# Peptides against a protein of PDB entry 3J47: the designs that were tried, part 13

Target 1, 121 residues: chain A of PDB entry 3J47
Amino acid sequence: IRLTNQLKSLKGLQSKLKDVVEYLDKVINKELPINHTILGKLQDVFNLLPNLGTPDDDEIDVENHDRINISNNLQKALTVKTNDELMVIYISNLVRSIIAFDDLIENKIQNKKIQEQRVKD
Target 2, 26 residues: chain B of PDB entry 3J47
Amino acid sequence: NAQYHLLVKQGDGLLTKLQKYGAAVR

## One batch from the design tools (peptide; made by RFdiffusion4, then SolubleMPNN)

Design b1_p10_1_s2 (from b1_p10_1, 7 letters changed)
Fold by OpenDDE base, seed 4:
Formats: sequence, structure tokens, C-alpha cells
Structure b1_p10_1_s2 (fold): chain B 121 residues (1-121), chain C 26 residues (1-26), chain A 10 residues (1-10)
Amino acid sequence: as target 1 above (121 residues)
Amino acid sequence: as target 2 above (26 residues)
Amino acid sequence: SELESFLDSL
């Protein structure tokens, strides 16, 4: 019963992670705006992943070792992919903030020049 | 993990510098 | 600006 529930939860997490990856790909491709609430929830999931990857010392049946390794490797690969996508979104937002700030500075400089020119006329 | 945290820390440092510069130009 | 176009590309 407990193992079946863990497997069901893992499958549910994998499905949700796939949906999030597809969402992140759409955001990267500018098909959708960045949703900070989704990113926050995804970060929370990522922070909980290390706690899901510690098997408590429950009986390792030898036949499941290869399937567990393949599942863990696939889940690790999906986690790495999701982390990379989150990183790209974070960097993109940071760069956007820097550029918006640069434009703000330039606008202030231009406004100052226009005001100085009006005082000379 | 460590490289990601380093990158985030560098980005936060840059953002802080940018905020200070914006406050000085204000 | 080119910079705004780059922002729009991100």
C-alpha cells in the first residue's frame, strides 16, 4: 500500500513536472507571459525533491533495483532540465530588469538635456 | 547546485549595484 | 531601440 502510493505520487509529480516543462518552454518561446506564482511553486517542488529521493530504509527487493535506477535517472534528468529552464527564466528576467533600468537612466539623461536646452533658449 | 547558487548570487549583486546607481541618478 | 528588441527576444 505505501509503496503503491509513493509510485502514484511519483507518477503524478512526473506528469506535473512535464506540464511545467512544457509551460516553461512556451514562456521561453514568448508564447506565454512569465507567471511568478508558477515559478514559486516550481521552486518549492525543487526544494522538496531531495526529500523525495531519500528512500527510507524500507526493504529493497533486488528485482526493483534496475527499474528504480532508471526511474531515478529519468527523474534526475527531468529535474536538471527543469532547473536549467528556471535558471534561463531567472537570467532573462534579470537581464530585462537591467535593460529597463538602462532605458530609464537614458530617458532621465535625455529629459535633463531637453530641460537644459529650454533654459538656454 | 553550487554553480546555480553562485550565478544567482552574482545576479543579485548586479541588481543591487543597479539599484544603487538608480538611486544616485534619481 | 536594439536593446528593446533584444528584451522582446528574451
Scores: peptide ipSAE 0.360, ipTM 0.865, DockQ to the pose 0.036; fails the geometry check
Fold by OpenDDE base, seed 3:
Structure b1_p10_1_s2 (fold): chain B 121 residues (1-121), chain C 26 residues (1-26), chain A 10 residues (1-10)
Amino acid sequence: as target 1 above (121 residues)
Amino acid sequence: as target 2 above (26 residues)
Amino acid sequence: SELESFLDSL
């Protein structure tokens, strides 16, 4: 049961990571805006990940301790990897927000210049 | 964790500077 | 733009 759940969780995470990477590539290519709902769901998945690696304390056979440590290390490595992906998404959002704000400021400056010219004519 | 918070803080600093610039252009 | 120059100065 535990191995099947770990494999299912790993496959689910792998699929989700692939979807996130594909989304990030579309975001980097300016094809889509960043969806905060996806970020929130990813954070929720991360907050649930510690619970996927904690065995219920009831079957501490000494041979499971090494497997638990390996699972915790893999979970930590996956957590770091997805935190890095979330960070890239966050930076990409900031950069896009800055560019959008630049475009708005430039558009406002141009509109003001056009209005000032029309008042002088 | 600390590097993530540092990067977020740098991003927030950039947004704050951008807001000040936008207010100066208004 | 002045803003790009400002962003580059950041």
Scores: peptide ipSAE 0.344, ipTM 0.870, DockQ to the pose 0.044
Fold by OpenDDE base, seed 2:
Structure b1_p10_1_s2 (fold): chain B 121 residues (1-121), chain C 26 residues (1-26), chain A 10 residues (1-10)
Amino acid sequence: as target 1 above (121 residues)
Amino acid sequence: as target 2 above (26 residues)
Amino acid sequence: SELESFLDSL
């Protein structure tokens, strides 16, 4: 019973993680706008993930060590993949910010030139 | 990890320079 | 042009 419940919870987590990856892929592909609230919650989940791997101190059985190492390696691999996805989103937002500032500065320069021309007329 | 932090640091540096330029043009 | 020069300096 307990092992079956853990497997069910793990499958549920895997399904949710898949949905998150699919969402991130849609955001990367510009099919959906970036939702900062979802991104923040996702970052919080990943920052908490290292704490989910603390084995309760009570059962140092040698068979658990290989499972713990596999779980930690899987968590590390998932963390790396997510960090890469977050990095792509960060770069994309940075580039968009640069373009928006470029347009703003150009508009300001044009407005200044128009005002200087009006003073000369 | 180190490459990620370097890229973020570079991006933040560029953003800061851009903000300073935008403030100087105002 | 000044903005382009600034962007080129980045």
Scores: peptide ipSAE 0.336, ipTM 0.861, DockQ to the pose 0.044
Fold by OpenDDE base, seed 5:
Structure b1_p10_1_s2 (fold): chain B 121 residues (1-121), chain C 26 residues (1-26), chain A 10 residues (1-10)
Amino acid sequence: as target 1 above (121 residues)
Amino acid sequence: as target 2 above (26 residues)
Amino acid sequence: SELESFLDSL
């Protein structure tokens, strides 16, 4: 049961990571806005990963200690990878917000100049 | 974690400055 | 532009 759940979670995580990479590529290429639902689902999967890796305290078989350490290292590596992906998304959003504000500010400055010219005429 | 939080903090600072500029241009 | 000057001040 435990191995099947880990494999199912890993497949689900791999599929979601692939979806995030595809989404990031579309974001970099300016083809799509950020899908907050995909990000939220990824965060939920990561928040559930610690809970999926907690054995009930009653099955501490000493022989599983190496498997728990490998699972924790894999979970840590996956958490780092996802933090890096989330960071890239955040930076991309920040850059898009800056560009959108720059365009908005320039449009407002131009509109003010046009209004000032119309009042002088 | 610490580098991520630092980057987020810098980005939030930039957004705040941008909001202040946008308010001053209004 | 005033915007570029502001961005340069960031």
Scores: peptide ipSAE 0.333, ipTM 0.863, DockQ to the pose 0.044

Design b1_p10_1_s3 (from b1_p10_1, 6 letters changed)
Fold by OpenDDE base, seed 4:
Structure b1_p10_1_s3 (fold): chain B 121 residues (1-121), chain C 26 residues (1-26), chain A 10 residues (1-10)
Amino acid sequence: as target 1 above (121 residues)
Amino acid sequence: as target 2 above (26 residues)
Amino acid sequence: SQLESFLESL
């Protein structure tokens, strides 16, 4: 039962992660705005990852060494992938801040030009 | 970790340049 | 143009 739930959760996470990557690619390509709800869900998943990797101390059976290594490698791979996604979100937010700042500067320059023209008329 | 820190440092440098530019346009 | 110069300085 626990393994099937882990596999189902992993498949759900993999599907969500794929959706996030596709969304992030669209955000990088400036096709869509960043969705803070997706970011919050990713953070929640990241905060739950340590809880998925702690075997409760109650089942130390010797067959677990290879499973622990696979679980640790999977958790590490998921952590790296989540970190990469968070990084892309951070870059995307930074780029948007730069664009918004640029638009503000351009608006200021235009307003200044309009004011200078009004003083000459 | 090191690549992440490098990226954050580059982003902070960019933000600092942006702030300086915004101050010069004020 | 000033923005482009800024972006190029990045």
Scores: peptide ipSAE 0.318, ipTM 0.858, DockQ to the pose 0.042
Fold by OpenDDE base, seed 2:
Structure b1_p10_1_s3 (fold): chain B 121 residues (1-121), chain C 26 residues (1-26), chain A 10 residues (1-10)
Amino acid sequence: as target 1 above (121 residues)
Amino acid sequence: as target 2 above (26 residues)
Amino acid sequence: SQLESFLESL
């Protein structure tokens, strides 16, 4: 139940993020007017994201393009790390469910043997 | 990606085997 | 034993 709800919530978030990207692409392509309310909410989301790129203040002269690439690389690395952590949690829960089912089966087999012995006595 | 899909497939295989065992104990 | 044999078959 909890894992299924987390997966459902994550799928919902992924769908919403896709819708936002598709909207931004349409705005960039001038297919839709700029909605300042949506841009304000996106700015709020970006401001809540951890600063994925303060390289220490000492290299002021790297062109804005390289800083964007470094920030994108760090964002990608954090996304990969988060995916790996979620995968480990998923597998750990799966293994724990398997062990619990295994113990349940063994308990059922033992209870059946005890009943068969009581019918023979 | 490939390792992730392999691991998920292995987990699904384990779950299927476990379901078969649970049915055999019934 | 049957459970162990099943676990070994995994």
Scores: peptide ipSAE 0.317, ipTM 0.852, DockQ to the pose 0.055
Fold by OpenDDE base, seed 5:
Structure b1_p10_1_s3 (fold): chain B 121 residues (1-121), chain C 26 residues (1-26), chain A 10 residues (1-10)
Amino acid sequence: as target 1 above (121 residues)
Amino acid sequence: as target 2 above (26 residues)
Amino acid sequence: SQLESFLESL
């Protein structure tokens, strides 16, 4: 059971990492808005990773303590990696929002100048 | 964590400045 | 532009 869950988690993580990279590339290239559904699924799998790494209380064999520590370190490393990816997405969205707002401000300034010229004529 | 919070704080600061400018241009 | 001057002040 444990190896199958680890393999499923690893495949899910690999798929997520691929989706995040592909999303980041599309974000960098300005082609697509944030797919919140992919990010939500990404967060859900990460929230499930702690639960997948909890051994059911029935297999406290003392030899599993090193395997638990390795699982916790891997989970921590994966959490850090996803936090870094989410951070890059957040920054990219912030930059896009700033650019869009700057364009809106410039459009307002231009419209105001056109109105002021029409009132002087 | 600390670097992330610093970067988010800088981004929020820029957004706040941008909002103030947008309000002054309105 | 006023926007560019503001962006430079950021």
Scores: peptide ipSAE 0.320, ipTM 0.861, DockQ to the pose 0.039
Fold by OpenDDE base, seed 1:
Structure b1_p10_1_s3 (fold): chain B 121 residues (1-121), chain C 26 residues (1-26), chain A 10 residues (1-10)
Amino acid sequence: as target 1 above (121 residues)
Amino acid sequence: as target 2 above (26 residues)
Amino acid sequence: SQLESFLESL
């Protein structure tokens, strides 16, 4: 039961990470705005990851040391991957903010030119 | 970590330049 | 054009 629940949770995490990657690809392609609710949920998952790496100090035999190291390496790799995804989301938001500000500046320049033309007439 | 901080710093630099330009257009 | 010149300087 516990192992099946862990595997189900890991599959659920993998599915969510895939959905985030697909969302990021759509974001890079300028097809959709960023959903802040998805970001909040990803951050919550990230904050819960440190608690998955502390099995309570119950006497786990020396034969599990290699399995624990492999599990810890996999968890670290997943943490790095999640951090990279969050970084890409942050950069994508930053780039969108820059583009939106550039458009606002261009609109102001155009409005100023229109006013200068109206004063000359 | 270091690459992340570098990318954030570059993004902040671009935003600062953009803010200066927006102030010069006012 | 001023915005374009600024964007090119980025």
Scores: peptide ipSAE 0.320, ipTM 0.862, DockQ to the pose 0.038

Design b1_p10_1_s4 (from b1_p10_1, 6 letters changed)
Fold by OpenDDE base, seed 4:
Structure b1_p10_1_s4 (fold): chain B 121 residues (1-121), chain C 26 residues (1-26), chain A 10 residues (1-10)
Amino acid sequence: as target 1 above (121 residues)
Amino acid sequence: as target 2 above (26 residues)
Amino acid sequence: SQLEEFLNSL
C-alpha cells in the first residue's frame, strides 16, 4: 500500500511537473499569464518532498537501504528539477512585472502629455 | 544553485533599474 | 524612448 501510494504520488508529481513545464513554456512565449495555482501546487509539492524521503525511523530493514538511497536520489533529482521550475517561474514573474511596469510608465507618460496639452490649450 | 542565484541577482538588478526608471518618470 | 533605452540597458 505505501509503495503504491508513493508511486501514485510520484506519478501525480510528474504529471504536475509536466503541466508546470508546459505552462512555463506558454508563459515564456507570452501566451498565458502566470497561474498562481500552479505555483502554489509546486510549492506544496516542494514542501511535501522532504516528507516523502524521510523513512519512518522505525522500519529501516537493511533491504530498504538501497531503495531509500534510490528514493533519496530521486527526491534530490526531483528537488533540483523543482528548483529549476521555480527559477523559471521566478523569471517569468519578473518579466511580467517588468512588462506591467513598462505599461504603467507608458500610461503615466501619456497621461502627463495629455495634461500638458490641456494646459497649453 | 549558482546559476539560479545569478539569475535571481540579475532579476533583482533589473527590478532596481525599473524602480529607478519609474521614479525618474515621476 | 526612455523606456526603450531602459529596456535596451537590460
Scores: peptide ipSAE 0.322, ipTM 0.862, DockQ to the pose 0.043
Fold by OpenDDE base, seed 5:
Structure b1_p10_1_s4 (fold): chain B 121 residues (1-121), chain C 26 residues (1-26), chain A 10 residues (1-10)
Amino acid sequence: as target 1 above (121 residues)
Amino acid sequence: as target 2 above (26 residues)
Amino acid sequence: SQLEEFLNSL
């Protein structure tokens, strides 16, 4: 049962990481807005990862301590990787927001100049 | 964590400057 | 020009 759940979780994580990479590539290429559903699913996986690493209380055999440490290190490494991906998404959104706002400001300045010229005229 | 928070803080600073400029152009 | 001044202030 434990190995099957770990393999299912790893496959789910691999699928989500692939979806995040594909989403990041589309974000870099300016093709799509942020899919909040992918981010929510990633957060759900990370919230479930600690729960998947908790041994059910029934077999605290001393040999499991090294496996728990390896699982915690993998969870930490995956958390760092996802934080880095979320950071790239955040920066990309900031840059897009800045560009969109700059374009709005430029359009507003041009519209004001056109209105001022029409009043002189 | 600290580098991430620093980058977020810089981004928030840029957004605040951008908002002030947009308000001045109104 | 005002936008360029703002961009230069970033």
Scores: peptide ipSAE 0.305, ipTM 0.857, DockQ to the pose 0.041
Fold by OpenDDE base, seed 3:
Formats: structure tokens, sequence, C-alpha cells
Structure b1_p10_1_s4 (fold): chain B 121 residues (1-121), chain C 26 residues (1-26), chain A 10 residues (1-10)
């Protein structure tokens, strides 16, 4: 139950992220007008992400376009890393839940055998 | 993405089997 | 054993 809910939540997050990407692509392609409310919410999400690539102030001569691309690549790399880490945690919790149910079932079987033996004596 | 969905599907299959086993032992 | 069989059937 708890793990199934985490998985469902992660699938839901993945679907929402896909919808956001599709929306951004449509905005970039000028197929849809820029919705300031959606942009504000996206900006809030980006502000909650660690600023990956504050350039050390010492390289004054890399054009602003390359810095944005590096920041986007680093943010993408961290998003992928976070997704992989969440996946590993999810699998680990699944396996732990299975083992715990195994132990519970084995304990119930043993307790039932002990009770059946006590009723035969 | 595909590997994640595969893993999720495998986990759901395992949970369903575990639920059936828990019902058979009760 | 039944649980191991079940796990092996996964």
Amino acid sequence: as target 1 above (121 residues)
Amino acid sequence: as target 2 above (26 residues)
Amino acid sequence: SQLEEFLNSL
C-alpha cells in the first residue's frame, strides 16, 4: 500500500513533468501565448531547485547564452540524478515491504502449527 | 523512462502476488 | 517453503 502510493505519486509527477515540457515546447514554438501564472509557478519550482552553476565570478567572458545552457544541463543532470535516487529508494522500500510481509506470513504459519500441535496434545 | 515504467510494473505485479498470498494464508 | 515458491514464481 505505502509503496504503491509512492509509485503512483512518482508516476503522477513524471506525467506532470511531461505535460510541463510539452507546454514549454508549445510556448517556445509560439503555438500558445505565454501564460504568466504558469510561468510564475514554473519559476517558483526553479527557485526551489538548488542554483546549480553560480559561476565563480572570475570568468567574465563566457557569453550569457553558454551560461544558461550549462545551468540547464546541470539542472537536467540533477533532475535525472534525483529521479534515479528516488527510484532506488522506491525499489528498496518495495523489497523491504516484501521481506516484512514474508516474515509476518511465516510467523503466522508457525503460530498456527504450534496451536494445532497444542490442540492434539 | 521506459526502464522506470518497467520497474514500476514489476513492483505492482509483485504487490498483487503478495496480496494474493496474504489472502491465501489468512 | 510456500513463500519461497511464491517468490520464485515472481
Scores: peptide ipSAE 0.324, ipTM 0.860, DockQ to the pose 0.076; fails the geometry check
Fold by OpenDDE base, seed 1:
Structure b1_p10_1_s4 (fold): chain B 121 residues (1-121), chain C 26 residues (1-26), chain A 10 residues (1-10)
Amino acid sequence: as target 1 above (121 residues)
Amino acid sequence: as target 2 above (26 residues)
Amino acid sequence: SQLEEFLNSL
């Protein structure tokens, strides 16, 4: 029961990570705006990652040292991958904010030119 | 971690410059 | 022009 629940939670995490990657690809392709709720959930996962790497050392038999190293390496690799994904989201948000601000500035410049022309007439 | 924080800091610097420019155009 | 100066400052 406990191992089956851990495997199910890991599969659920893997599925969610895949959904985040697919969302990132859509964000890079400018198809969808960034969902701040996904970013918050990813941050929560990062805050939980240190706790997943340290099961309290007091009950794990020394014979599983190789399996623990493989699990820790996999978890570290997943952490790095998720960090890279968050970085791409952050950069994508910055680029979108810059473009939106550029458009807003251009609109203000145009509006100012229209007002200056109306004062001369 | 350090490279990520550096990238975030650079992005925040860019955002601050953008905000200053937007305030100057107002 | 002002926008171009800003873009060049990025």
Scores: peptide ipSAE 0.315, ipTM 0.859, DockQ to the pose 0.043

Design b1_p10_2_s1 (from b1_p10_2, 3 letters changed)
Fold by OpenDDE base, seed 3:
Structure b1_p10_2_s1 (fold): chain B 121 residues (1-121), chain C 26 residues (1-26), chain A 10 residues (1-10)
Amino acid sequence: as target 1 above (121 residues)
Amino acid sequence: as target 2 above (26 residues)
Amino acid sequence: TMEELLSYLK
């Protein structure tokens, strides 16, 4: 149940992200007018997103590069830490699933033995 | 990174095996 | 069987 809900939520997020990309492409291609309210909400989302380094700031002066590099390194370190935490959760859920499955198999084997004994009596 | 991806791939393989076995024991 | 399960997990 919990994993299925997480997968459904992730699929829903993926669909919404695709719709946002398609909208942005239409705005870039001048097929749709720029909606400032949508753009403001999108900016808020990007400000809440860890700055996954857009490699396209090729024109902001070299004098701020050291502070930006330190911030990007910290953000990368936070992303790695988050990935490690998610990995521990994943392994823990996998181990719990294996244990629960082993118990289920043992219960089925025991039930089969009881049925085979009842057919011999 | 490479060890992480290998571990995830092994875990997904085990989960797939577990699902198939659980279906065969039905 | 338990052996078949163990073989499947390998």
Scores: peptide ipSAE 0.275, ipTM 0.854, DockQ to the pose 0.043
Fold by OpenDDE base, seed 5:
Structure b1_p10_2_s1 (fold): chain B 121 residues (1-121), chain C 26 residues (1-26), chain A 10 residues (1-10)
Amino acid sequence: as target 1 above (121 residues)
Amino acid sequence: as target 2 above (26 residues)
Amino acid sequence: TMEELLSYLK
């Protein structure tokens, strides 16, 4: 049971990392806006990862303490790495939103100037 | 964690300023 | 202008 759960968690993490990379590539290529739902599911899986690594309370054999600490440190390192990737994505979205809004404002200012000229003629 | 929250807070501040500017240009 | 927008964001 423990080995199958670790393999399932590792496959889930691998699938998630692949989805993050594919999402980052689509964001870099400007093909898709950031899907906040994928980001939320990503955060939920990471928040559930500590719970997936909790041994069911029924077999606290003292020899497993070092393996639990290594798993928790790896999960923490993976969480930090994912938070850094999510931060870069967030900044990139903010910058894109600022640029798109600047272009919208410029277009509005130009349209207003054209309307003011048409009223003077 | 603290640096991430600071960055998010700065980004939210910029978005709020941008929204105010967009409302003033209307 | 873009300069006015940048000045407002400052």
Scores: peptide ipSAE 0.285, ipTM 0.856, DockQ to the pose 0.038
Fold by OpenDDE base, seed 4:
Structure b1_p10_2_s1 (fold): chain B 121 residues (1-121), chain C 26 residues (1-26), chain A 10 residues (1-10)
Amino acid sequence: as target 1 above (121 residues)
Amino acid sequence: as target 2 above (26 residues)
Amino acid sequence: TMEELLSYLK
C-alpha cells in the first residue's frame, strides 16, 4: 500500500512536470500566449528551488550574461541532482518492498506449515 | 536520460509483478 | 513456494 501510493504520487508528479515542460515549450515556440498567472506560479516554484547562486549584489554591471549562464547551469545541475536523488529513493523503496514481501511470503509459508502440523496432531 | 527511463520502466515492471504475485498469494 | 516467487519475479 505505502509503496504503491509513493509510486502513484511520483508518477503524478512526473506527469505534472511533463505538462509544465510541454506548456513552456509551447510558450517558447509562441504557439500559446504567455499566461502571466501560470508564468508567475512557475516563477514562484523556481524561486522556491534553493537559489544556489545569488550573485553578490556588488558587481551588477558587466558580467550579467555569463553569470546568468552559470546560474542556469547550476540550477540545471541541482535539478539533475534532485532527479538522481528521487531515483535512488525510488529504487531503495522498491528494494525494501521486495524484501518486505519476501518476509511476508516466508511468514505465510511458516504459518501454513504450523497449521498443517496442528491438524496432523 | 535513456538509462533513467529504462530503470524506471524496469522498476514499474517489477512492482506490477510483485502486486500480481501478492494478489495471487492472498 | 519461494522458488515460485523467485520464478514469478523473473
Scores: peptide ipSAE 0.315, ipTM 0.857, DockQ to the pose 0.050
Fold by OpenDDE base, seed 1:
Structure b1_p10_2_s1 (fold): chain B 121 residues (1-121), chain C 26 residues (1-26), chain A 10 residues (1-10)
Amino acid sequence: as target 1 above (121 residues)
Amino acid sequence: as target 2 above (26 residues)
Amino acid sequence: TMEELLSYLK
């Protein structure tokens, strides 16, 4: 039950993230109008991600094309690192669940053997 | 990306085998 | 490390 709920929640999150990417692509392509409320909530989600160097909103100066490229490379590297860490956590939880289930099955087999012996005596 | 999807598929395969084994011991 | 995490899971 707990593991199935976690997997369902993770699949739900993945689907929602895909819908967000598809929405952002449509906004970038000017197929949909910019919704400031949706963009504000997305910015809040990005701000809750471990400090991907957001270009501080305080310098609207068009002259730092090189700083934007460095920030984008750092953000990409941090996103890849975070994805790898999440993958390690996922595999780890999977292995723990397999071990715990194997132990539960072995305990159930042993209990069944003890009951079958008691019925033969 | 492709290695991640392969790893997730292998994990789902193990979970399915585990569910079948748990149902056979039930 | 990934190996230490796998070892802690065993």
Scores: peptide ipSAE 0.338, ipTM 0.858, DockQ to the pose 0.062

Design b1_p10_2_s2 (from b1_p10_2, 3 letters changed)
Fold by OpenDDE base, seed 3:
Formats: structure tokens, sequence, C-alpha cells
Structure b1_p10_2_s2 (fold): chain B 121 residues (1-121), chain C 26 residues (1-26), chain A 10 residues (1-10)
């Protein structure tokens, strides 16, 4: 249950991130008007992310194709790190679930044996 | 990505086996 | 038993 919920939440987050990318692509391609409310929420999400190479406030020279690559590399590195952390958490919770289930089975077997002994006495 | 999906698939397989075992012990 | 569970998980 808890693992399945975490996996579902992660899949949900991945789907939402994909939807955000698709939305941004449509805005960039001028297929959709710029929605300031959506952009504001996206900015809030980016502000909650540890500074993924926010350019220091030095002038918006739109020309540096290289900054997009650095931001993509840091975003990729954080995505990989997050995936690795989630994988470790997933394995850990899986193992804990197996152990807890084994203990539950053993407790049930013992309770059944105790009940069978009480019926024979 | 592929390794993660493989791990998830293996984990789901183990959970399914565990559920079947728990049902057999019930 | 734990051994049966381990065998079933293999």
Amino acid sequence: as target 1 above (121 residues)
Amino acid sequence: as target 2 above (26 residues)
Amino acid sequence: SMDELLEYLK
C-alpha cells in the first residue's frame, strides 16, 4: 500500500511535469496565449527548486545557447539524483513490507497453534 | 529509466508472490 | 515459516 502510493505519486509527478513541458512548448510555439497565472505557479515551483543555475541578475543577453545546456545538465543531474533517492526509498520500503508481512504470517501461525492447543485441552 | 522500471517490475512481482503466500497461509 | 516464505520468494 505505502509503496504503491509512493510509486503512484511519483508517476503522477512525472505526468504533471510532462504536462508542464508540453504546455511550455505550446506557449513557446505561440499555439496558446501566455497565461500569467500558470506562469506564476511555474515560477513558484522553480523558486522552490534549489537554484538550478538561476543566472545572477547580469543583463538578459538572450544569445547564450550555453546557459540552456548548463541548466539542462543541472536539471538532468537533479532528476537522476532524485530517481536514485526514490529508488533507494522504494527498495527500503519493499524490504520493510516483506519483513512486516513475514512477521504477520508468523504471528498468525502462532495464534492458530495456540487456538488449536486450547481446543485440545 | 530502464533499470528503474526493471526494479519496479521485480518489486511488484515479489509483492504479488508475497500476497499469494499470505493468502495460502490464511 | 520464514524458510517457507524465503523459498516462496525465490
Scores: peptide ipSAE 0.315, ipTM 0.858, DockQ to the pose 0.049
Fold by OpenDDE base, seed 2:
Structure b1_p10_2_s2 (fold): chain B 121 residues (1-121), chain C 26 residues (1-26), chain A 10 residues (1-10)
Amino acid sequence: as target 1 above (121 residues)
Amino acid sequence: as target 2 above (26 residues)
Amino acid sequence: SMDELLEYLK
């Protein structure tokens, strides 16, 4: 249940992000007028994102293209790290479920043995 | 990606075996 | 038995 809900929420977020990209593409292509309210909300979302690449203030002269590549690499690295962490959580929950089920089976076997002893007495 | 899918597949296989065992002990 | 469970899970 919890993992399924998280996956559903993540899929919902992915769909919304896709809708935002499609909207921005339409604005860039001049198919839709710039909506300042939507842009303001998007700016708020971007401001809540960790600064994925404040270069140390000392190299002002790296072309904007290299900074974008570095920020994209850092964002990708953080995405991979997050995926690895989620994987560890998934495995941990799986193992816990297996252990709990093993304990349930053992308890059932013990209860059956106790009932069989009580019928023989 | 491939390792993740393999791990998920192995986990699902293990869960299926465990469910079958639990059903046999019922 | 626990051993049978372990063998079944292998």
Scores: peptide ipSAE 0.303, ipTM 0.853, DockQ to the pose 0.041
Fold by OpenDDE base, seed 1:
Formats: sequence, structure tokens, C-alpha cells
Structure b1_p10_2_s2 (fold): chain B 121 residues (1-121), chain C 26 residues (1-26), chain A 10 residues (1-10)
Amino acid sequence: as target 1 above (121 residues)
Amino acid sequence: as target 2 above (26 residues)
Amino acid sequence: SMDELLEYLK
């Protein structure tokens, strides 16, 4: 019963992680806007992931060590992939913000020059 | 991890500089 | 100017 529930929870987590990756891919492709709340929660999940791979000192038999290692390697690989996706999203947002601010600043400078010319005429 | 944190730190530095420039142009 | 912004961002 306990092992079956853990396997079901792990499958549920895997499905949710897949949905997160699909969401991140849509955000990278500009199909969806970046939700800062989702990004913050994802960062929190990744900060907790190193703790999910520490075997709590519960006496669970040595025979499952290979399956736990495969699951930990898969989780680690998924973590690395999602960290890379988050990095691409972050850089993409920075670049968009820089371009938008540059355009706003240039527009403001031009408007100021037009006003100064009108006062001088 | 270290290269990611460095990239984030550099990006935050650029945003701070951009904010200061935007304030100076006001 | 855009050039001044680019110089400030360096």
C-alpha cells in the first residue's frame, strides 16, 4: 500500500513536471506571457529539489537503492533541463525589458527636444 | 549553477543601470 | 541619445 501510493505520487509529480516543461516551452516561443508567480513557485520547487533527493534516514531496505538512483538521475536531468529553460526565459525577459526601456527613453528625449525647439521659436 | 547565478547577477546589474539612466533622463 | 544609453550600459 505505501509503495503503491509513493509510485502514484511520483507519477503525478512526473506528469506535473511535464506540464511545467510544456508551459515553459510555450513561454519561450512567446505563445504565452510569463507569469511571475509561476516562475517564483518553480524556483522554489527547484531550490527544494536537492532536498527531495536526500534519503531521509528512514530505514528503507537497501534493495531499492538502484531504482531510487535511477529516479534521482531522472529528477536531476529534469531539474537541469528546467533550470536551462528558466535561464532562457529570464534572459529573454531582460532583453525585451532593455529594448522597451531604450525605446521609451529615446521617445522621451525626442519629445523634450521638440518642446525645447518650440519654446526657442 | 554558478554560470546561471552569474548570468542572473549580470542581468540584474544591467536592469539597475537602465533604471538609473531612465531616472537621469527624467 | 541611444549612443549615450549604450555607453551608460557598458
Scores: peptide ipSAE 0.318, ipTM 0.860, DockQ to the pose 0.040
Fold by OpenDDE base, seed 5:
Structure b1_p10_2_s2 (fold): chain B 121 residues (1-121), chain C 26 residues (1-26), chain A 10 residues (1-10)
Amino acid sequence: as target 1 above (121 residues)
Amino acid sequence: as target 2 above (26 residues)
Amino acid sequence: SMDELLEYLK
């Protein structure tokens, strides 16, 4: 049961990471806005990962200690990788927001200039 | 973690500056 | 202008 759950979670995480990479590529190419649902699902997976690494209190045989350390190191490495991906998404959103706001400011400046010219005529 | 938080803080600072500029142009 | 915005963001 535990190995099957770990494999299912790993497959789910792999699928989500693939979806995030595909989404990041679409974000870099300016094709789509951030899907907050994908981010939420990734966060949910990461919040569930510590719960998957908690030894259910039953058979802590000493041989499982090395497997727990490997699982924790893998979870940490995956967490770092996802944090890096989320960081890139965040920066990309900030840059897009800045560009959109700059365009809005420029449009407002142009509209003010047009109004000032109409008052002088 | 610390580098991520620093980057987020810098981004929030830029957004705040941009908001102030937008308010000054209004 | 874009240049004024960039200067303000410095």
Scores: peptide ipSAE 0.308, ipTM 0.859, DockQ to the pose 0.037

